Peptides against a protein of PDB entry 3V4O. Designs and how they scored, part 228

Target 1, 234 residues: chain A of PDB entry 3V4O
Amino acid sequence: DQPLAKDKVALLIGNMNYREHPKLKAPLVDVYELTNLLRQLDFKVVSLLDLTEYEMRNAVDEFLLLLDKGVYGLLYYAGHGYENFGNSFMVPVDAPNPYRSENCLCVQNILKLMQEKETGLNVFLLDMCRKRNDYDDTIPILDALKVTANIVFGYATCQGAEAFEIQHSGLANGIFMKFLKDRLLEDKKITVLLDEVAEDMGKCHLTKGKQALEIRSSLSEKRALTDPIQGTEY

## One batch from the design tools (peptide; made by RFdiffusion4, then SolubleMPNN)

Design b2_p30_6_s4 (from b2_p30_6, 14 letters changed)
Fold by OpenDDE base, seed 2:
Structure b2_p30_6_s4 (fold): chain B 234 residues (1-234), chain A 30 residues (1-30)
Amino acid sequence: as target 1 above (234 residues)
Amino acid sequence: MVEIKAPGPEPKTEEEKKKVREELEALLNE
């Protein structure tokens, strides 16, 4: 049977123009292209660039308001980030140097809030570094997640590694988006789709031994980004 | 190849960046 979504909502954040950190380039193009693709998949897409901490928190709050039982939620982030003790932190453009957890948004906290909404699918696509931040010794005390079996993480890089931009002439994508965009519209289980993206990325000589896509999931149903919205025929 | 702690490359010119931003803003207003 074809799974149905009550609705499909995506929040895309691309941070580039950092005040106290190196500026990035790829998030602009990546957010743009992903926006167009997700719209073709009938997602309601909110795309934002260069968010301060305050703005990021507000954006997440507004995103959560659109989530409800059976809704597909997708969060994409491209920017600076780090991972401490299995927790991913997104860095706002106004973050101090060095940044700490209190200056950043914890993805796992967002996931907890999404679970409370009883969503049908939770997809996180994180194009950020996953290196440990040595300036942040905080061990986060997070509430235990409940078992929902509907979570998919696509990490642009493996644990403890960096995510890279390849700067070419004109408009260029990050490595992750370069391969993701070619398969995103395929009618496949999201974990299968990402696995194929991982294989494609693994064949790239530029990233071999440096960057590899990691998929972490508990998805027990054959859910795809192409799943129709309830009340809509395909 | 520039190794940076974030995804993909920027538009080459300021004009290209501006255009992309304007298009994104237009999409948000739909």
Scores: peptide ipSAE 0.051, ipTM 0.427, DockQ to the pose 0.108; fails the geometry check
Fold by OpenDDE base, seed 1:
Structure b2_p30_6_s4 (fold): chain B 234 residues (1-234), chain A 30 residues (1-30)
Amino acid sequence: as target 1 above (234 residues)
Amino acid sequence: MVEIKAPGPEPKTEEEKKKVREELEALLNE
């Protein structure tokens, strides 16, 4: 059976102009390109740049309001980040130096809230570093996630590693986006698609041994970003 | 502490970003 989405909604966040941290550049182009691609896939896309903590939290809240049973939800983030104890944290532009978890947004918390909406698919594309933040020893207490078998994580880099940017054809992309954009429109199961992206990254001399895509998934259905929206022709 | 590093285009001005946010906010409220 052809999987159907009740709707498709994406929130894209690119943080570049940090107050107390090194500024980035790639998120600008990456968010733009991903926006265009996802819109071609009939996603309702909200794309925001340089969000403060307050703004990020509000954006996530608004994003969650668009989610409901059977809806495909996609969260993309490009910016500074870290991973502590298996939890991914997105860093707002106004985060202090050093930042702590209380200053950041926990992706797993967002996932929990998405699960409460009974979404049809939850995709997280995280283009950020995954190094541990030694300045934060707080362990977030998270509620147990439901077993929904519809979760896909695409990490731009492996655990404990950094993510990089590269300029190609006059435009500077993050390395992850450089390869993702070439395959994103393919009508394939999302995990298969990401696996191919991973292979592409692995074959590239620029990224070989430096940055590797990590896929973490519980997706048990053949769901794709190209899946048609319920009530539409395909 | 974690950084994505690469040269790229200059960011939009604050005013431009504000306009984008307003547009997107309007979309969310539709």
Scores: peptide ipSAE 0.108, ipTM 0.502, DockQ to the pose 0.071; fails the geometry check
Fold by OpenDDE base, seed 4:
Structure b2_p30_6_s4 (fold): chain B 234 residues (1-234), chain A 30 residues (1-30)
Amino acid sequence: as target 1 above (234 residues)
Amino acid sequence: MVEIKAPGPEPKTEEEKKKVREELEALLNE
């Protein structure tokens, strides 16, 4: 039986014009392309670029208000980031140099809040560097996550690695998006879809040995981004 | 920078896009 989504909501954030950090190029194009694809999948999409800490927190709050029982929530982030002690941190454009966790948004905290909404699916696509931030020695004490078995993380890179951009035909794409866009519309379990993306990345000489997709999931149901919205006839 | 909030069909006109951006900015600033 085909799983149903109560609704499908996505928040896409691309940070590139950092004040105190190197500027990026790919987030602009990647957010745009992903927006178009998710709309084809009937997602309600909020796409934002170059957000300050304040704006990012507000965006997340508004995103959470759109979530409810059975809703599919997708968070995509492209920009600077780091990972400390298994926690992923998204870096706002106005983050200081060096930045600390208090200046950034913790993805796992967002996940916790999503779980409180009893969502049907929580997907995080993080196109950011995952190196440790040595300037942040704080160990965040996070509340324990609920066992919801509806969580999927797609990391553009493995732990400790960097995410790269590819410039082609005047446009710069993140490597992750380069491969993701080719498969995102496929009617497959999201973890299977991402696994295929990972294989594609692995076969590419450009990324082989340099960037590998990491998938972390607790997904007990065959949930796909193509799942129809409840009450709609397709 | 606010880009797009698309609860439904993608805005096609610049005026529609502007409206969406303004609405989203209002949400972000409240």
Scores: peptide ipSAE 0.011, ipTM 0.328, DockQ to the pose 0.020
Fold by OpenDDE base, seed 5:
Structure b2_p30_6_s4 (fold): chain B 234 residues (1-234), chain A 30 residues (1-30)
Amino acid sequence: as target 1 above (234 residues)
Amino acid sequence: MVEIKAPGPEPKTEEEKKKVREELEALLNE
């Protein structure tokens, strides 16, 4: 009863060169390294950098169209973000200062759309800040999420809701990617894998009490990123 | 491995959206 994927597709977005906000460095290396790792897992990977609002929306829409029955989908975002009233927002590079929800992509809305798909596995990984945006008091009205399986959400956050970067082997990596890349190729249930990453982050003297991984999952099956694609020979 | 930025300007027309889709599909098929 080995789980099989109909296909494996991933969209990786790294925003660094913001026009009206502090520039970041880690997303470039993180996207690059994650791309290489996911390709080793037979994912078809699209890696996009420094996207405007409409470019991000279009990329996400196209990605969602690829999520069909039995498909494994992974969406990764690294960049600026914020959280208001339980809603998380990804910030495009052309977002104004200050930005509002109308300038950003709502994570919960994307999760809702992903939930409507009959995918074999949906993984959403976010590496962004979660500070309150005092310039936006808008509360998006979203429909309640359905009770479905096969959704895994990982949110890398800091105690102060800041995003930090660290040097690793001469390259600047995000803290989340530093620990994720060491375990990503392991043949384990994805929630178990992410839990181990969370433990590693908690034990490391550099990140203990500073950076954490929040995991939310409705995954009821033993699904792994290493699961073979249907029709492939062993 | 190819890193790209989605084609600009911001895709507002159907033609622009098509171009973005084609580029994404090309990467997926590599």
Scores: peptide ipSAE 0.017, ipTM 0.405, DockQ to the pose 0.019

Design b2_p30_7_s1 (from b2_p30_7, 12 letters changed)
Fold by OpenDDE base, seed 2:
Structure b2_p30_7_s1 (fold): chain B 234 residues (1-234), chain A 30 residues (1-30)
Amino acid sequence: as target 1 above (234 residues)
Amino acid sequence: DEELEELLEELEEEEERKKRGLQSFDPELK
């Protein structure tokens, strides 16, 4: 009855020290705390900060190689980003100003690759801006996620100016991580867990109307981050 | 917040060390 993971692997990326863009601080603490939480959930965690385009692409490629049938994968990104025509892009620290799609990693392309891995569960969490980049005219073809992909996509959106104001209010974590960390260890279906996080964000006076969590899922099974790894007893 | 900044600096140094460590074993990440 209990779902089992073949293995659990996570890649966490936090970009802060941009060369040509405003520096961030929240990703540091967020990646650190998320790393510790995921390790408690028996994830094998690779955490990387301040990745160049080359490093990010390689890290994602290596992560994808770890994904296989029955594996639980989690990819987390915190940093600058943008969204054009429904396509989201993660911005490496060495991205030029202005950056374009060829300088960035397309989330939807990564999701497409993830769905081919036949994972037991694949979670992709983005903590980045969804602002349009007027300097990028690329119109990518959007592919729908496969129903059998067991992918859960969480997109924590912050409006730049408002997020900055909240961060100066004494919060060590990013807003998303503040709420996520309180629930991440709960033995619940991941979509339920994230939905509760979204509700918490909506109820908080600090984040109401300022930051929201969008959840997209093709998960058709009751999978949780707490699911045990095959061959292990807890 | 001075205390927070200090903590962040310490964490940054630690994470950078980890990053370098990972890169040392994975040349593809360089």
Scores: peptide ipSAE 0.021, ipTM 0.451, DockQ to the pose 0.033
Fold by OpenDDE base, seed 1:
Structure b2_p30_7_s1 (fold): chain B 234 residues (1-234), chain A 30 residues (1-30)
Amino acid sequence: as target 1 above (234 residues)
Amino acid sequence: DEELEELLEELEEEEERKKRGLQSFDPELK
C-alpha cells in the first residue's frame, strides 16, 4: 500500500564558473554523486553545469514538461543564491554583479508551476546561500501556492547563512551532499531521510556550528524517493 | 583536524576522478 510514482524526474543544476561572482567547485562532484544515486532510484535525471540564465530557464521549462499528475519531481541546485522575502533565487553563471531577481530563477515560482502539474511529490534540494540580497529590494508578487501536502524543501543552509564548503588548498567540496549520499537510497519517507541527514550534519565535528540542514515540508504521505514507478511494482 | 584532513583527501580523490569521468558516466550532463 505504499505510494506509487507515475514517474520520477529530476533536474540537477550545478553552477560553478560564474562570470561576475566567486567560482565554486563543489557542485561538480555533488551533481555527479546525486545523478548516480537518483538514477539508481529510477529517476530520469537531467544534470547540467554552469547554466546561463537563458539555459536555466530552458532547463526548467523542459523539466516541467516532463512532469504530470503523480510524477515525482526533484530539483537540485548547487550554486550561488539568495533569499528575499521568503523566496529563494538561484543565480545563473552569467548573472551580473550585483544580481537581482530578474536575473535569477525563483524557486517558489518553479514550485507553483510544478503544482499545476499535479505532481505526486515536489522535492527541492538547495545547496545555496540564503542570505538576503541587499541590492534587490524588489518584492515579487507571486500567486499563492496551492495548498498541497507534497512539498519538501531541503536547504543546505539555514536562513541568513551561507553554505559551508570545505576550502583547503584549492579544494572546494560540498558538505550537504556528503551526508545526503549516505542515506539517499534508504527506503524512508523523504522528510525522515532528510532529518537523519540533518542529524548527521549536526553531530559531525566538521559541520557542527558551521552548517545545518533546514527541512521545510508539507508532506503528509509516506512518500519516498525509493517509491516504485507505477507499472514496475515488485 | 585529523578528521578534516582525511575527509579532504577523500574528497580530493573523488573530485579528481569524477572531473575526468563525469561526462563519460553521464552523457546527458552538460
Scores: peptide ipSAE 0.014, ipTM 0.463, DockQ to the pose 0.041; fails the geometry check
Fold by OpenDDE base, seed 3:
Structure b2_p30_7_s1 (fold): chain B 234 residues (1-234), chain A 30 residues (1-30)
Amino acid sequence: as target 1 above (234 residues)
Amino acid sequence: DEELEELLEELEEEEERKKRGLQSFDPELK
């Protein structure tokens, strides 16, 4: 028998109109496309654009309220970001220049909170830079994450060129979303699906050597975004 | 693709409205 989700909830954030940082273009279209696709997969979707720190924190809180035991949780973020000491940070539109961890939202902290909800699946799709922030030498004191075999990270990063690609490419979608949208509705284990997306990105002459998808997972069950919601008939 | 552009503009406006009333008025929220 195929796995069942207690419910399916997604939070999509696209930040583009930054006050103190380069503006982006792709997040608007990408959030729109992903919203439509996830709704076809019976996700409850909260989609937001250009969030301040306060608004992002509120959005995460509201998202967490929809999570519970066995629920599939998906967080998508497109915008500026960085990675320090293994922690990924999403940058709000009102973040100062330079920004620090106290101005940003830590993905691993959100994961911790999701784990406390005993979710059935935790998917993070992060279309952001993961470069080290040299202006922030603070090490976040985070509690150790619980050992749960239900985590999937998709990191779509471009080596110093993501902002350029988004700003100057004639593509409607961002690079990651361009390939993701072609496969997202497939009935496959989420890690398999993302692996195929990674292969597609690698074969494309436009993206080869420019942007890649990194997948990190501990998913021990054959969970798919197409999994039916418990108690529903399909 | 004028149609897509119009839809995107509408989406942007809708999302801004949602932001202003996120916790109180957005039917997508619990």
Scores: peptide ipSAE 0.022, ipTM 0.495, DockQ to the pose 0.026
Fold by OpenDDE base, seed 4:
Structure b2_p30_7_s1 (fold): chain B 234 residues (1-234), chain A 30 residues (1-30)
Amino acid sequence: as target 1 above (234 residues)
Amino acid sequence: DEELEELLEELEEEEERKKRGLQSFDPELK
Protein backbone atom coordinates (compact mmCIF):
# COMPACT_ATOMS: atom_id res chain seq x y z
CA ASP B 1 0.00 0.00 0.00
CA GLN B 2 2.31 2.66 -1.26
CA PRO B 3 1.15 6.21 -0.66
CA LEU B 4 0.48 8.37 -3.67
CA ALA B 5 1.11 12.03 -4.27
CA LYS B 6 -1.48 14.14 -5.99
CA ASP B 7 1.45 16.07 -7.41
CA LYS B 8 4.98 17.01 -6.47
CA VAL B 9 6.20 20.59 -6.32
CA ALA B 10 9.53 21.95 -5.20
CA LEU B 11 10.87 25.45 -4.72
CA LEU B 12 14.63 25.74 -4.53
CA ILE B 13 16.27 28.98 -3.46
CA GLY B 14 19.97 29.67 -3.48
CA ASN B 15 21.20 33.02 -2.23
CA MET B 16 24.83 33.86 -2.83
CA ASN B 17 25.40 37.42 -3.92
CA TYR B 18 24.41 39.28 -0.81
CA ARG B 19 24.63 43.03 -0.88
CA GLU B 20 25.56 43.59 2.73
CA HIS B 21 26.80 40.15 3.77
CA PRO B 22 29.57 37.73 2.79
CA LYS B 23 29.21 36.20 -0.65
CA LEU B 24 28.59 32.48 -0.96
CA LYS B 25 29.41 30.03 -3.74
CA ALA B 26 27.97 26.65 -2.85
CA PRO B 27 24.27 27.47 -3.37
CA LEU B 28 24.66 27.72 -7.13
CA VAL B 29 25.93 24.19 -7.59
CA ASP B 30 23.74 22.79 -4.85
CA VAL B 31 20.55 24.19 -6.35
CA TYR B 32 21.56 22.88 -9.75
CA GLU B 33 22.27 19.41 -8.44
CA LEU B 34 19.09 19.20 -6.42
CA THR B 35 17.02 20.48 -9.34
CA ASN B 36 18.20 17.67 -11.56
CA LEU B 37 17.58 15.06 -8.92
CA LEU B 38 14.11 16.23 -8.01
CA ARG B 39 13.11 16.36 -11.65
CA GLN B 40 14.11 12.72 -11.92
CA LEU B 41 11.66 12.16 -9.10
CA ASP B 42 8.94 13.81 -11.17
CA PHE B 43 8.88 16.95 -9.10
CA LYS B 44 7.84 20.15 -10.73
CA VAL B 45 10.81 22.24 -9.78
CA VAL B 46 11.35 25.97 -9.74
CA SER B 47 14.88 27.00 -8.94
CA LEU B 48 15.75 30.59 -8.17
CA LEU B 49 19.00 32.30 -7.28
CA ASP B 50 19.84 35.52 -5.47
CA LEU B 51 16.37 36.57 -4.45
CA THR B 52 15.52 39.85 -2.81
CA GLU B 53 13.02 39.90 0.00
CA TYR B 54 10.28 40.84 -2.43
CA GLU B 55 11.24 38.10 -4.85
CA MET B 56 11.50 35.49 -2.12
CA ARG B 57 8.09 36.32 -0.75
CA ASN B 58 6.59 36.19 -4.22
CA ALA B 59 8.25 32.88 -4.96
CA VAL B 60 6.96 31.39 -1.74
CA ASP B 61 3.48 32.73 -2.40
CA GLU B 62 3.44 31.21 -5.86
CA PHE B 63 4.79 27.97 -4.47
CA LEU B 64 2.00 27.87 -1.92
CA LEU B 65 -0.56 28.36 -4.67
CA LEU B 66 0.70 25.18 -6.28
CA LEU B 67 0.07 23.20 -3.13
CA ASP B 68 -3.20 21.40 -2.60
CA LYS B 69 -4.64 18.38 -0.87
CA GLY B 70 -2.28 15.46 -1.20
CA VAL B 71 0.45 17.41 -2.98
CA TYR B 72 4.04 16.89 -1.94
CA GLY B 73 5.76 20.18 -1.26
CA LEU B 74 9.50 20.59 -0.88
CA LEU B 75 11.26 23.82 0.00
CA TYR B 76 15.03 23.95 -0.23
CA TYR B 77 17.05 26.94 0.85
CA ALA B 78 20.75 27.57 0.73
CA GLY B 79 22.12 30.87 1.94
CA HIS B 80 22.54 32.97 5.02
CA GLY B 81 20.12 32.46 7.84
CA TYR B 82 19.64 32.37 11.56
CA GLU B 83 17.51 30.77 14.21
CA ASN B 84 15.91 32.57 17.12
CA PHE B 85 13.60 30.95 19.63
CA GLY B 86 13.08 27.89 17.48
CA ASN B 87 12.20 29.91 14.40
CA SER B 88 14.34 29.66 11.30
CA PHE B 89 14.84 32.67 9.08
CA MET B 90 16.01 32.73 5.48
CA VAL B 91 17.94 35.86 4.57
CA PRO B 92 17.29 37.59 1.23
CA VAL B 93 20.21 39.01 -0.71
CA ASP B 94 19.09 42.57 -0.11
CA ALA B 95 18.78 42.18 3.63
CA PRO B 96 20.40 44.94 5.65
CA ASN B 97 23.32 44.49 7.99
CA PRO B 98 22.37 43.55 10.56
CA TYR B 99 19.24 41.82 9.37
CA ARG B 100 16.15 41.29 11.48
CA SER B 101 13.09 39.08 11.26
CA GLU B 102 11.17 41.73 9.39
CA ASN B 103 13.77 41.52 6.63
CA CYS B 104 13.68 37.73 6.42
CA LEU B 105 11.33 34.87 5.71
CA CYS B 106 10.27 32.72 8.62
CA VAL B 107 10.24 29.04 7.73
CA GLN B 108 7.73 28.13 10.42
CA ASN B 109 5.34 30.70 9.03
CA ILE B 110 5.65 29.08 5.63
CA LEU B 111 4.98 25.71 7.22
CA LYS B 112 1.81 27.06 8.77
CA LEU B 113 0.61 28.16 5.37
CA MET B 114 1.55 24.83 3.82
CA GLN B 115 -0.48 22.99 6.44
CA GLU B 116 -3.54 24.94 5.41
CA LYS B 117 -3.22 23.41 1.97
CA GLU B 118 -3.73 19.89 3.32
CA THR B 119 -0.59 18.70 1.58
CA GLY B 120 0.43 15.09 1.63
CA LEU B 121 3.99 15.87 2.60
CA ASN B 122 5.93 18.96 3.61
CA VAL B 123 9.70 18.79 3.36
CA PHE B 124 12.07 21.58 4.34
CA LEU B 125 15.75 21.28 3.54
CA LEU B 126 17.69 24.16 4.99
CA ASP B 127 21.39 24.63 4.36
CA MET B 128 22.03 27.83 6.23
CA CYS B 129 23.57 29.34 9.29
CA ARG B 130 21.55 28.67 12.41
CA LYS B 131 23.31 30.92 14.85
CA ARG B 132 21.29 33.17 17.05
CA ASN B 133 20.97 36.65 15.68
CA ASP B 134 21.83 38.92 18.57
CA TYR B 135 20.57 41.92 16.65
CA ASP B 136 17.06 40.52 16.46
CA ASP B 137 15.16 40.34 19.72
CA THR B 138 11.78 39.93 18.07
CA ILE B 139 9.75 36.91 19.05
CA PRO B 140 7.45 36.03 16.17
CA ILE B 141 3.92 35.23 17.15
CA LEU B 142 2.92 32.40 14.89
CA ASP B 143 -0.44 30.75 14.57
CA ALA B 144 -0.74 27.36 16.13
CA LEU B 145 0.46 24.59 13.87
CA LYS B 146 -2.00 21.93 12.85
CA VAL B 147 -1.34 18.33 13.73
CA THR B 148 -0.84 16.99 10.23
CA ALA B 149 1.90 14.44 10.88
CA ASN B 150 3.43 15.07 7.45
CA ILE B 151 6.33 17.41 8.21
CA VAL B 152 10.04 16.84 7.76
CA PHE B 153 12.84 19.30 8.47
CA GLY B 154 16.42 18.75 7.50
CA TYR B 155 18.83 21.30 8.92
CA ALA B 156 22.44 21.43 7.90
CA THR B 157 24.37 22.25 11.05
CA CYS B 158 27.96 22.55 12.17
CA GLN B 159 30.04 23.73 15.08
CA GLY B 160 28.96 27.23 15.80
CA ALA B 161 25.95 26.66 13.55
CA GLU B 162 27.78 28.16 10.57
CA ALA B 163 27.24 25.53 7.92
CA PHE B 164 28.31 27.78 5.06
CA GLU B 165 31.71 28.45 6.59
CA ILE B 166 32.93 24.91 6.14
CA GLN B 167 34.80 24.66 2.89
CA HIS B 168 36.84 21.81 1.56
CA SER B 169 39.20 21.85 -1.34
CA GLY B 170 37.81 20.05 -4.33
CA LEU B 171 34.21 20.10 -3.22
CA ALA B 172 31.83 21.47 -5.77
CA ASN B 173 28.77 21.06 -3.59
CA GLY B 174 28.13 22.18 -0.10
CA ILE B 175 28.68 19.53 2.50
CA PHE B 176 24.99 18.87 3.02
CA MET B 177 24.29 18.46 -0.67
CA LYS B 178 27.36 16.30 -1.12
CA PHE B 179 25.83 13.61 1.03
CA LEU B 180 22.19 14.26 0.19
CA LYS B 181 22.65 13.79 -3.54
CA ASP B 182 24.02 10.29 -3.06
CA ARG B 183 20.80 9.07 -1.50
CA LEU B 184 18.03 11.35 -2.68
CA LEU B 185 16.80 8.98 -5.39
CA GLU B 186 16.44 6.04 -3.04
CA ASP B 187 12.96 4.66 -2.50
CA LYS B 188 12.84 5.14 1.24
CA LYS B 189 10.75 6.98 3.74
CA ILE B 190 12.08 10.50 3.67
CA THR B 191 12.99 10.49 7.35
CA VAL B 192 14.91 7.24 6.90
CA LEU B 193 16.68 8.66 3.89
CA LEU B 194 17.71 11.77 5.76
CA ASP B 195 18.81 9.71 8.72
CA GLU B 196 21.13 7.77 6.46
CA VAL B 197 22.47 11.03 5.08
CA ALA B 198 23.13 12.12 8.64
CA GLU B 199 24.98 8.88 9.28
CA ASP B 200 27.09 9.36 6.19
CA MET B 201 28.02 12.83 7.36
CA GLY B 202 28.93 11.46 10.75
CA LYS B 203 31.16 8.76 9.33
CA CYS B 204 33.04 11.00 6.97
CA HIS B 205 36.36 12.12 8.42
CA LEU B 206 35.94 15.50 6.80
CA THR B 207 32.74 16.29 8.62
CA LYS B 208 32.79 14.09 11.70
CA GLY B 209 32.39 16.29 14.72
CA LYS B 210 32.29 19.36 12.51
CA GLN B 211 29.06 19.23 10.56
CA ALA B 212 25.82 17.37 11.08
CA LEU B 213 22.30 17.03 9.80
CA GLU B 214 19.54 17.72 12.27
CA ILE B 215 16.24 16.08 11.49
CA ARG B 216 12.95 17.22 12.96
CA SER B 217 9.91 15.35 11.80
CA SER B 218 6.34 14.44 12.41
CA LEU B 219 5.60 11.90 9.72
CA SER B 220 3.14 9.13 10.44
CA GLU B 221 3.04 7.64 6.95
CA LYS B 222 5.73 6.00 4.87
CA ARG B 223 6.08 8.93 2.50
CA ALA B 224 8.98 8.96 0.09
CA LEU B 225 10.12 11.42 -2.53
CA THR B 226 9.86 8.50 -4.96
CA ASP B 227 6.15 8.04 -4.33
CA PRO B 228 4.28 7.97 -7.63
CA ILE B 229 1.89 10.68 -8.67
CA GLN B 230 -1.77 9.70 -8.76
CA GLY B 231 -2.85 8.57 -12.19
CA THR B 232 0.66 7.71 -13.26
CA GLU B 233 1.33 4.71 -11.07
CA TYR B 234 2.43 1.51 -12.79
CA ASP A 1 -5.33 20.30 -12.85
CA GLU A 2 -5.45 23.17 -15.26
CA GLU A 3 -5.04 25.79 -12.58
CA LEU A 4 -1.97 24.07 -11.26
CA GLU A 5 -0.39 23.94 -14.68
CA GLU A 6 -1.09 27.60 -15.28
CA LEU A 7 0.43 28.60 -11.99
CA LEU A 8 3.42 26.40 -12.65
CA GLU A 9 3.91 27.99 -16.02
CA GLU A 10 3.92 31.43 -14.48
CA LEU A 11 6.42 30.37 -11.89
CA GLU A 12 8.61 28.75 -14.50
CA GLU A 13 8.55 31.91 -16.54
CA GLU A 14 9.74 33.78 -13.50
CA GLU A 15 12.50 31.23 -13.08
CA GLU A 16 13.67 31.64 -16.64
CA ARG A 17 13.56 35.40 -16.42
CA LYS A 18 15.65 35.33 -13.27
CA LYS A 19 18.12 32.87 -14.76
CA ARG A 20 18.56 34.96 -17.86
CA GLY A 21 19.19 37.98 -15.73
CA LEU A 22 21.78 36.28 -13.61
CA GLN A 23 23.49 34.61 -16.53
CA SER A 24 23.90 37.90 -18.26
CA PHE A 25 25.79 39.47 -15.38
CA ASP A 26 27.42 36.52 -13.64
CA PRO A 27 29.98 34.54 -15.62
CA GLU A 28 29.74 31.70 -13.15
CA LEU A 29 26.21 31.02 -14.33
CA LYS A 30 27.27 30.66 -17.98
Scores: peptide ipSAE 0.019, ipTM 0.473, DockQ to the pose 0.019

Design b2_p30_7_s2 (from b2_p30_7, 16 letters changed)
Fold by OpenDDE base, seed 1:
Structure b2_p30_7_s2 (fold): chain B 234 residues (1-234), chain A 30 residues (1-30)
Amino acid sequence: as target 1 above (234 residues)
Amino acid sequence: AEEEERERAEKARAEAIAKKGLQSYDPELK
């Protein structure tokens, strides 16, 4: 059976111009290229750059309003981040130094809210570091997630590790997007697609031993980003 | 003293990575 999406919605956030943290470059290009690719896949895409905490929260809220039963939801984030106790935190551009969880957006909280919408597929592509933030000892109390078997995490790097961008002359992609963009349009199960991206990244001498894609999935169906929207021809 | 040493180490690492044409997304670097 060909899986169908009721709709496909994506929120892309690229944070670069941090007030109190090192500035990044790749998110600009990465968000742009990913936007174009996802639109080719008939995603409704909202792309935003350099969001404050307030703006990020609002963007996520608006994104959630577009989700409903059977809708494919994709959240992409490129910027500073950290992971504490298995929870991923996206860092807004106005976050203090050091930042704490209260200053950041927890991805797992967003996932919880997406599950409440009974989405058909939940994809998180997180191009950020996953190192522990030692300045925050707060343990978030999260509600239990449902067993929906439709969750896919693509972590640009493994747990406790860093994500990187290429610093050449001119504009360049982050390492994750460099390889993701080459395969994103392939008609393959999303986990298979990401696995191939992982292999490609692993062959890169520049990041060998430095960055490795981690895929975390409970996806039990052969769902792809190329899946047609219900009511459309394919 | 320990904090200073850590900062120096992080800076050195960041510089080394930069020389290889990479920049870490780790805000603690550089």
Scores: peptide ipSAE 0.067, ipTM 0.537, DockQ to the pose 0.305
Fold by OpenDDE base, seed 4:
Structure b2_p30_7_s2 (fold): chain B 234 residues (1-234), chain A 30 residues (1-30)
Amino acid sequence: as target 1 above (234 residues)
Amino acid sequence: AEEEERERAEKARAEAIAKKGLQSYDPELK
């Protein structure tokens, strides 16, 4: 039984040129390369760079409008971020220093909204730090998630750790994308694919002991990014 | 004093990582 996607939609956000925080470089290349790869996988891809809070919220809203029952939704984010109490926060380029949850977008809130769309697959690829933000003591009260068994988180780094970009050249990938791009087109269950990426990343001499991919999933079906779109030629 | 020491330590760590050709996505909140 080959799993089918009703459609495939991806939102890619790369934030680099922060106003009040250190600028990044890798998101530019990472978003570009991931865009090309996902398009080869027949994803409808919206790629955006350097989004303000307002723009990020709008982008997410528009992304959600493209989701429906059985649709594969993929959200990729590269930029500054943090994790408090298991909640991941993406930092807009106009976020103040220090930033707080009210300035950021909570990934788990987005997931909740995606679940309401009855998506076939929810993939989050978060290329950001996962360190605690000591300046944010807000404890989000989130509604309990539904049991949809179609959720995959690919964290570029483990909890409490940092994500890195390579600086040996003018334009280089983040560590996560460096390895992800080599396997993304493989016809494998997404969790298996990410596990292989994790192994590849673990062999990197630059980030060994510094950055490790974490996969957090509840995926009861053998779904892959290569799954064909319903109604199309297989 | 404690905060200053922490900041110095974080800076030193960042510099050490940079020497290895890596840049942290940590915004180094201050």
Scores: peptide ipSAE 0.158, ipTM 0.568, DockQ to the pose 0.325
Fold by OpenDDE base, seed 2:
Structure b2_p30_7_s2 (fold): chain B 234 residues (1-234), chain A 30 residues (1-30)
Amino acid sequence: as target 1 above (234 residues)
Amino acid sequence: AEEEERERAEKARAEAIAKKGLQSYDPELK
């Protein structure tokens, strides 16, 4: 009784060349490598770099249109971000300094919309900062993940990530992707897979105490990224 | 039948978009 995906779609966003914020480097390689891996998993992948607010919103909207009952969706974002009172925000490249919620995309709002699609699996991976933005006074909305939504939310954060990228410009991947790429193709329940990634990050002396992966899940089924698409040979 | 047609359309759309590959932005999103 192997779970089947109706389809597999992924949106990968890597923001690097910010107008008003420090430039990043890792998202380019990370998005590229993740793209290749997900394609090996038979995902239809849209990979976009350096998106403005308008472009990001449109990309997410288009992605959501591809989600439907039984579809496996994966949304990955690498770039600047912040978290205020449980609400996480992805920062577009054209965001002002300081940025505010109206300039950014709220992760929880996107998750809410994803829940409405009755997907077989929704994976949302964030590789961004979780620092509070004192310049944003937006009142948080506490919407818990629906138990039936089959959503897996991975939040990778590194304290001083910007400084790390600057100091280690020779690194090919971001820290999260470094460990994720080694396990992504494994035929395991996605939450188990991510938990192992988290453990790997925690065991590495280079990353221990510097970067962590938080996993939140409403996944009640044994779903894996390796699950075959319905109607295909496996 | 309606659901199947919708699914086919969505799949086709996804495939078309996926073929664009890695880009700085999708022109269709502008």
Scores: peptide ipSAE 0.020, ipTM 0.480, DockQ to the pose 0.015; fails the geometry check
Fold by OpenDDE base, seed 3:
Structure b2_p30_7_s2 (fold): chain B 234 residues (1-234), chain A 30 residues (1-30)
Amino acid sequence: as target 1 above (234 residues)
Amino acid sequence: AEEEERERAEKARAEAIAKKGLQSYDPELK
């Protein structure tokens, strides 16, 4: 039978104007493009730019309030970040230099909270650096996650690599969004869709050897972003 | 030039979409 979503909710965050770190440009256009696409997929979308730590935490909290059993949740982040000891961290614009885990938002903590809501699908699209932060030796002690088969991670950079952007044009998308936007509306299992995006990136002369898409998933059902919402007719 | 004008318009649209999105959840969030 056709999988159904109880609802579809997305939070998009693009951080560009950092106070103590290099400024970015691509997140503005990328958030714009992704917002338009997700709305065509009947997602409820909140898009935010240049969030402080406090604002990011509040945004995530509000996002979580809209999640419930069977809801599809999508979190997109574009900005600075790092990965230490299996934990991914999103960096707010007001983070100090160097930043530490206490100044950042841990993606795995957000996942834990999403699992508590018994969501039908959890999608994380992270266009951020995954390089280790040598200035932070803190090992977060996370509570045990529930074992669910509905999680999808898309990392726009390989582990240990910095994000790559095309900065020759003011209207240019980030590399990840350039390829994602061409396929996002396709009626395919989300992991299949992302795999095709990864293949496109691998074949492109501009991205070959520079940026790759890493997919981590426990999704065992044929869930797609195009899945209809329960009780609705389209 | 025309490209600069297009860039300004695109940024303005992006900001408008972001604002509309914010209000969908909580108008007091930001």
Scores: peptide ipSAE 0.024, ipTM 0.517, DockQ to the pose 0.033

